# Peptides against a protein of PDB entry 3JWR: the designs that were tried, part 321

Target 1, 323 residues: chain A of PDB entry 3JWR
Amino acid sequence: TRELQSLAAAVVPSAQTLKITDFSFSDFELSDLETALCTIRMFTDLNLVQNFQMKHEVLCRWILSVKKNYRKNVAYHNWRHAFNTAQCMFAALKAGKIQNKLTDLEILALLIAALSHDLDHRGVNNSYIQRSEHPLAQLYCHSIMEHHHFDQCLMILNSPGNQILSGLSIEEYKTTLKIIKQAILATDLALYIKRRGEFFELIRKNQFNLEDPHQKELFLAMLMTACDLSAITKPWPIQQRIAELVATEFFDQGDRERKELNIEPTDLMNREKKNKIPSMQVGFIDAICLQLYEALTHVSEDCFPLLDGCRKNRQKWQALAEQ
Target 2, 298 residues: chain A of PDB entry 3JWR as posed
Amino acid sequence: TRELQSLAAAVVPSAQTLKITDFSFSDFELSDLETALCTIRMFTDLNLVQNFQMKHEVLCRWILSVKKNYRKNVAYHNWRHAFNTAQCMFAALKAGKIQNKLTDLEILALLIAALSHDLDHRGVNNSYIQRSEHPLAQLYCHSIMEHHHFDQCLMILNSPGNQILSGLSIEEYKTTLKIIKQAILATDLALYIKRRGEFFELIRKNQFNLEDPHQKELFLAMLMTACDLSAITKPWPIQQRIAELVATEFWEQGDQVGFIDFVCTQLYEALTHVSEDCFPLLDGCRKNRQKWQALAEQ

## One batch from the design tools (peptide; made by RFdiffusion4, then SolubleMPNN)

Design b2_p25_6_s2 (from b2_p25_6, 20 letters changed)
Fold by OpenDDE base, seed 3:
Structure b2_p25_6_s2 (fold): chain B 323 residues (1-323), chain A 25 residues (1-25)
Amino acid sequence: as target 1 above (323 residues)
Amino acid sequence: AAAAAAEAAARAAELERAWLREMYS
């Protein structure tokens, strides 16, 4: 395609030029092509292209395939969300200095997982899918969409011309897929809530040890969530805009809940409850976000900008909630 | 201080449950 030709032939700017090491990064001004260029730079600067012998054209095709398999009619859970998740992962690895704590396979898996974690997202949560008795709900009992996302990820990875993992040994391939699956599944917030207590306790007791395989797996899960939720850490103008996208998607679900399921949506999904957004954001930050970014900062102090951004946005949302 | 920490933990747990109910019905 012309798009592939353009991407493959393009000079990839430096990470500095693209600002993809910044925790304050915004993709709003970027074209789709530029997001793809950023993604190439992430793979390159993490030494993944070299270490795993990726062909440039194959990587380009894979990126475009991943992008193509996100829906454009979904307000938030689209390619830009996946891209921003991956960018936060990259920033955490580089600026946050997490890179040296992980293996190359783990880094490879995390980046692929970040880009792929919401593939073919339909703009509705697992509860909606379950309640609507969607065919996917018949295949999986828990983490329905996350299983689907992984299935989509695997499909793309195995598609002709998209096999960015072809340079891996059989064992490396198996390991990578295992980590990708775990990372994508970890983006189910229900699983995050279930597991985060163990992580926080290890941090609190100064017993956290990445040399322990179980704790490593736990950390990767927490890191995925931290990147997935990273919109809450962005500078206030960016946070506000993203929050509007999230609200739009949630309200669209609420509208469908009324229309298709004949139920009254929860406040979060209810278009008529827009005035509750600020207070709900404060609640979300307190319940879900703050402890995570605090713990991540304890693992690496250079991740502090994520925590700081989260705290600042809490103050902003609180101020709005008081009006 | 211990009481304040306990209250904060309880509040966080309450908020968590409330938010999860919103997200997952």
Scores: peptide ipSAE 0.021, ipTM 0.598, DockQ to the pose 0.073
Fold by OpenDDE base, seed 4:
Structure b2_p25_6_s2 (fold): chain B 323 residues (1-323), chain A 25 residues (1-25)
Amino acid sequence: as target 1 above (323 residues)
Amino acid sequence: AAAAAAEAAARAAELERAWLREMYS
């Protein structure tokens, strides 16, 4: 395609120029092509291209295929969300110094997972899928969409001309796919809630050890969630704009719940209760986000900007909630 | 200090339950 030709021929700017190492990064001003260039830079600077002998054209095609398999008519869970998740992963690995704690295969898997974790998202949550009796609900009992996301990821990875993992040994390939699957499934917040207590307790007791395979897996899951939710850590103007996108998508679901399921949506997805957004954001930060970024900062102090951003945004939302 | 910690934990649990109900029910 013309897009592939343009991407493959383009000079890829440095990570410094693209500012993709910054936790405060925003994609708002970037074209789709520039987001793809950023993605190439992430693979390159994480040594993934070199270490796994990726062909440039194949990587470019894969990136464009991933982007193509996000829906354009979904307000939040689109390519830009996946891209921002991957950028936060990149920043956490580089600026946050997490790279030094992980294997090359784990880094490879995390980056692929971050980009792929919401593939073919339909702008509705698992609860909606279940209640609407969607065919996918017959295939999977829990984490329905996350299983679908992984299936899409696997499909793309195995598609002709998109096989960025072709340079891996059989064992490396199997390991990578296992980690990708675990990472994508970990983005189900229900699973996060189920598992986070173990992680926080290990941190609290100073017993956390990445040399333990179980704790490593747990950490990768927590890191994926931290990147997936990283919009809450962004500078206030960016956070506010992203919150609007999230609200738009949730309200769209609520509208569909009214129309298609004949139910009253919850406040979070009720367009008529938009005035509750600030207080709900405070609740979300307190219930879900703060402890995660605190724990991540304990693993690597260089991840503090994520925690700091989350705290600052809590203050901003609280101020709005008090008005 | 212990009382404050208990109160904070209770508040966190309340917020968690409320958010989960909102998000997944």
Scores: peptide ipSAE 0.020, ipTM 0.582, DockQ to the pose 0.059
Fold by OpenDDE base, seed 1:
Structure b2_p25_6_s2 (fold): chain B 323 residues (1-323), chain A 25 residues (1-25)
Amino acid sequence: as target 1 above (323 residues)
Amino acid sequence: AAAAAAEAAARAAELERAWLREMYS
């Protein structure tokens, strides 16, 4: 395609030029081509292209395939969300120094997972999928969409001309896929809530050890969540803009709930309750976000900008809630 | 101190339950 030709022929700017190492990164001003260039740079600077002998054209095609399999008619859970999740992963690995704690396969898996974790997202949550009795709800009891996302990820990875993992041994391939699946599934916040207590307790007791395979898996899950939620850590103007996108998508679901399911949506997804957004954001930060970024910062102090951003945005949302 | 910790835990639990209800129910 013309898009592939353009991408494959383009000079890829440095991470410094692209600012993709910054926790404060914004994609608002970037074209789709530039987001793809950023993605190439992430793979390159994490040594994934070199270590796993990725062909440039194959990587380019894979990136474009991933991008193509996000829906444009979804306000938030689109390519830009996946891209920003991956960028946060990159920043956490590089600037946050997490790279030094992980294997190359884990890094490979996390980056692929971050880019792929919401593939073919429909702009509705698992509860909607279940209540609408969607065919996907018949395949999986829990984490319905996350299983679907992984299925889409696997499909793309195995598609002709998109096989960025072809340079891996059989064992490396198996390991990578296992980690990808676990990482994508971990983005179900229900699973995060279920598992986070163990992680926080390990941190509290100073018993956290990445050499333990179980704890490693747990950490990767927490890291994925931290990147998936990273919009909450962004500078306030960026946070506000992203919150508007999230609200738009949630309201779209609420509208569909009224129309298709004949139910009154919850406050979070009710367009008429938009005045509750600030207080709900404070609650979300307190219940879900703060402790995670505190724990992550405990693992690596260089991740502090995520925690700091989260705290600052809590203050901003609290101020709005008090009006 | 113990009372403050208990209150903080209770508030956190309430917020968590509220968020979970909004998101998944």
Scores: peptide ipSAE 0.020, ipTM 0.595, DockQ to the pose 0.060
Fold by OpenDDE base, seed 5:
Structure b2_p25_6_s2 (fold): chain B 323 residues (1-323), chain A 25 residues (1-25)
Amino acid sequence: as target 1 above (323 residues)
Amino acid sequence: AAAAAAEAAARAAELERAWLREMYS
């Protein structure tokens, strides 16, 4: 295709030029082509292309396939969200120095998972899928959409010309898929809430050990969540804009809940309750975000910009809530 | 100090429950 030819022939700028190592990174000014170039640079600078013998054209095709399988008519859970999640992962690995704590297979899996974690998202949450009795709700009881995202990820990885994992041994392939599945499923916030207490307790007691396989798995899950929620850490103008996109998508769901399910939406999904957004954001930060970025900073102090950004945005939202 | 910590924990728990209700009920 023309798009593939353009991408494959393009010179890939350095990570420095693209600013993809910055925690303050914004994709707002980037074209779709530039986001794909950034993605190539992430794979290259993490040594994934070399270590796993990826063909350049295959990687380009895979990136374009992933991008294509995000919907354009979804306000927030689209390619740009997935791209920003992956960029935060890259920044955490490089600037946050987490790369030195993980294996090459874990890094490979996390990057693929970050890019793929919301594939074919429909702009509605799992609760809506269940209440609407969608066919997917018949297949999976919990983490319905996250299972679907993984299924889409697997489909793309196995598609002709998209097999970026063809250089792996059978055992490496199995390991990578296992980690990808776990990482994508971990983006269900219900699972985060269920598991985070164990992580925080290990940190508090200074018993956290990444050489323990169970604790490694737990950390990878927490890291995925930290990257998935990283919009809350961005400089205020970026955070505010992303919050508007989230609100748009949630209100669209609320409108559908009224029309299709004949129910009154919750405040989070209710367009008529937009004045409660600042206070809800403060609640979200306090309930979900702060402890996670505190714990992550304890694992690696170089991740402090994420915590600092979260704290600053809490202050901004609190100020608005008091108006 | 203990009372303040308990209040903060209780508030955090309530916020967590409220947020979870918004997302998953």
Scores: peptide ipSAE 0.021, ipTM 0.594, DockQ to the pose 0.075

Design b2_p25_6_s3 (from b2_p25_6, 16 letters changed)
Fold by OpenDDE base, seed 4:
Structure b2_p25_6_s3 (fold): chain B 323 residues (1-323), chain A 25 residues (1-25)
Amino acid sequence: as target 1 above (323 residues)
Amino acid sequence: SEELEEELKRRLEELLREFLTRWLE
């Protein structure tokens, strides 16, 4: 395609030029092509292209395929969300120095997972999928969409001309897919709630050990969540803009819940409750976000900007809630 | 106080957990 030709022929700017190592990164001013270039740079600078002998054209095609399989009519859970999740992962790996704690396969898996974790998202949550009797709800009982996201990821990875993992041995391939699956499934926030206590307790007791396979898996799950939720850590103008996108998508779901399911939406999904957004954001930060970024910062102090951003945004939302 | 803050966080966590269980799963 013309898009592929353009991407494959383009000069890929440095990570410094693209600012993709910054936790404060914003994609708002980037074209789709530039987001793809950023993604190439992430793979390159993490040594994934070299270490796993990726063909440039194949990587380009894969990136474009992933991007294509995000829906354009979804306000928040689109390519830009996936891209921002991956960028946060990249920043955590590089600037946050998490790269030094992980294997190349884990890094490869995490980056692929971050980019793929919401593939074909429909702008509605698992509860809506269940209640609407969507075919996917018949296939999966829990984490419905996350299973679907992984299925989409696997489909793309195995599609002709998109096989960025072709340079891996069979064992490496199996390991990578396992980690990708676990990472994507970990983005189910319900799973995060169930598992985070173990992670926090390990940190609290100073017993956290990445050499333990179970703890490694747990950490990767927490890291994925941290990147998935990283909008809450962004500079306030960026945070506000993203919060608007989230609200738009949630309100769209709420409207559909009223129309299609004849139910009253929760406050989070109810456009009539817009005034509750600031207080809900404070509650979300306190209940979900702060402890996660605190724990992550304990694993790597260089991830502090995520925690700091989260704290700053809490203050901003609290100020709005008091008005 | 630190105790009050922890209690508030705990209560918020419980509410959010209930919400997530009911409306996101």
Scores: peptide ipSAE 0.019, ipTM 0.543, DockQ to the pose 0.066
Fold by OpenDDE base, seed 3:
Structure b2_p25_6_s3 (fold): chain B 323 residues (1-323), chain A 25 residues (1-25)
Amino acid sequence: as target 1 above (323 residues)
Amino acid sequence: SEELEEELKRRLEELLREFLTRWLE
C-alpha cells in the first residue's frame, strides 16, 4: 500500500526528537504516520528489531495492521489509546529504567501487548457485552473483551507479512505469546483489582522480588495497568482532553444501554450526570490510580513523574469538583 | 498513625466500591 511504502521509506526520527521517552508525551499533534514512526523507534531503541531480527517492512506492516484494527468510530479506545499506552510503556522502560529489570522477551511482549491490548475495541465494557448477549460473551466467561483483543493480536501476528516474531525460536515464541496474553488480560481492571493487593503487600513488606516468576508476572500485570491508565498522569491540559474522550465513549455506551438494552446507565455512563465527572475522577484516582503509581515508583523511583502527574491531576479534578 | 491508616483504608474501600459500581458494573 501507499501508506506502507511511505512508512517503510521514511526516516525514523530519534526518540529524543519524538519525545517518546517523556512521561508528559502527547500524541494530539501527531499524524498517524508519525505515530507509526514513533512505534518503530520504540522497537528499535528497545533493541527488539536487532535482537529478534525483525525485518523493517514486516514491522511497518505489522504496525499499520495493528492500527487499522482499531475502530475509528470509538472515541477513546482507538489506535491513539493503544499508542499512548505503548509510549508510556516505552517511557517507563527507558526513563523509568524498568528495562533493566526485564528480559528482552518480556519487553517485546509488553510492547506488543500495549499496542494490541484493545484491538477491535467496540467502545463498550465487558458488562455491556455480557448484558447484550454478544457472541463473544458465549466464548469467554471473564475478561471477554481482553480475550478478544488477544485473539485479534494473535491473528495479526500470524498474518502474512506481519510476522514480526518470525525470528524467534519456538520456545521464545511460546514464551512471548504467553506474556502477551497475560499482559492483555491484565488490562481488565477487574483483574487489576483482584491482584493489586498482593503486589502492594509485597511492596509494603519489602518482599518484592522480580526474580520470583510469580512476582514477575504480577509486576508485568501492574505495569500494563499503569500504562493503560497513564492518561491520568499526563499534564492537565492533556488529561482534560483525554478525560473528555473517555466520557464521550462512556456516554455513548450509556446511550446504547438505554436504547438497545433498556437499561438505565450508571452515573459514569450517563451523559445527564456529566457534572459528576470531576468527583468521579477524584474517586477513580483515589481508588485505582494513586496506590498503583506509588507502588510502581517504589519499584523504580524514576517512574515518579507518573505518580506526580496523577497527584497533580487529582488536585485539579478536586478543584473542579468543589465548584 | 495506625488509626489514620485504617481510616484511609476504609475510605479507599468506599471509593473503590463506588468506582466499581459506576465503572466496571
Scores: peptide ipSAE 0.020, ipTM 0.506, DockQ to the pose 0.073
Fold by OpenDDE base, seed 2:
Structure b2_p25_6_s3 (fold): chain B 323 residues (1-323), chain A 25 residues (1-25)
Amino acid sequence: as target 1 above (323 residues)
Amino acid sequence: SEELEEELKRRLEELLREFLTRWLE
């Protein structure tokens, strides 16, 4: 395609020029082409292209395929969300110095997972899929959409001209896919809630050890969640804009719940409860976000900007809630 | 107080856990 030709021929700017190592990064001003260029730079600077012998054209095609398989009519869970998740992962690996704690296969898997973790998202949560008796609800009992996202990821990776993992051995390939699946499934917040206690306890007791395979898997899950939720850490103007996108998508679901399912939506999904957004954001930060970024910062102190951003935004939301 | 803050945090965590279990899983 013309798009592929343009991307493959383009000069890829440095990470410094693109500011993709910054935790304060914003994609608002970037074109789709520029987001793809940023993604190429992430793979290159993490040494993934070199270490796994990726062909440039194949990588470009894969990126465009991933982007194409996000829906344009979804307010928040679209390509830009996936791109921002991947950018936060990149920043955590580079600026946060987590790269030094992981293998190349783990880094490869995390970046692919971050970009792919919401593929073909429909703008509704797992509960809606279940209650609407969608065909996907017949395939999976738990984490319905996350399983679907992984299925889409696997489909793209195996599509002609998109096989960025063709340079891997059979064992490396199996390991990578295992980690990708675990990472995508970890983005189900229900699973995060179930597992985070073990992670926090290990940190609290100073027993956390990345050389333990189980603890490594646990850490990768927590890191994925931290990147997935990273909008809450962004500078206030960016945080506000993203919160509006999230609210739009949630309210669209709530409207459909009323119309299609004949149920009253919860406050989170209720368009009539817009005035509760600030207080709900405070509650979300306190219940879900703060402890995660505290624990992540304990593992790597260079991730502090995420925690600091989260704390600052809590203050801003609290001030609005008090009005 | 710090004690009150921790209690509120705990209650919010429990509430959100229940919510996510019902509506996001």
Scores: peptide ipSAE 0.020, ipTM 0.535, DockQ to the pose 0.067
Fold by OpenDDE base, seed 1:
Structure b2_p25_6_s3 (fold): chain B 323 residues (1-323), chain A 25 residues (1-25)
Amino acid sequence: as target 1 above (323 residues)
Amino acid sequence: SEELEEELKRRLEELLREFLTRWLE
């Protein structure tokens, strides 16, 4: 395609020029082509292209395929969300210095997982899929959409001309897929809530050890969640804009719940209760976000900008809640 | 006041866990 030709022939700017190492990064001013260029730079600067012998054209095609498999009519869970999740992962690995704590296969898996974790998202949560008796709800009992996202990821990875993992040995391939699956499934917030207590306790007791395979898996899950929720850490103008996108998508679901399922939506998804958004954001930060970024900062102090951003946004939301 | 804040946080976390279990699974 013309798009592939343009991407493959383009000079890829440096990470510094693209500002993709910044935790304060915004994609608002970037074209789709520029987001693809940023993605190439992430793979290159993490040494993934060299270490796993990726062909440039194959990588370009894979990126475009991933982008194409996000829906444009979804307000928040689209390519830009996946891209921002991957960018935060990149920043955490580089600026946050987590790269030195992980293997190349783990880094490869995390980046692929971040870009792929919401593939074919429909703008509705697992509960809606279950209650609407969608065919996907018959395949999986828990984490329905996350299983679907992984299935989509696997489909793309095995599609002709998209096989960015062809340079891996059989054992490396199996390991990578295992980590990708675990990472995508970890983006189910229900699983995060279930598992985070173990992580926080290990940190509190100073018993956290990345050499332990179980603790490594736990850390990768927490890191994925931290990147997936990273909008809450962004500078206030960016945070507000993203919060509007999230609210739009949630209100659309609430409208459908009322119309199609004959249920009253929760306050979070009720268009008539926009005035509750600030207080709900404070609650979300306190219950879900703060402890995660505190723990992440304990693992690597260079991740502090994420925690600091989260705290600053809590203050801003609290001020709005008091008006 | 610190104990009260911790209790409020705990209650909020419990509420959110219930919400996530009901509406995200």
Scores: peptide ipSAE 0.019, ipTM 0.526, DockQ to the pose 0.068

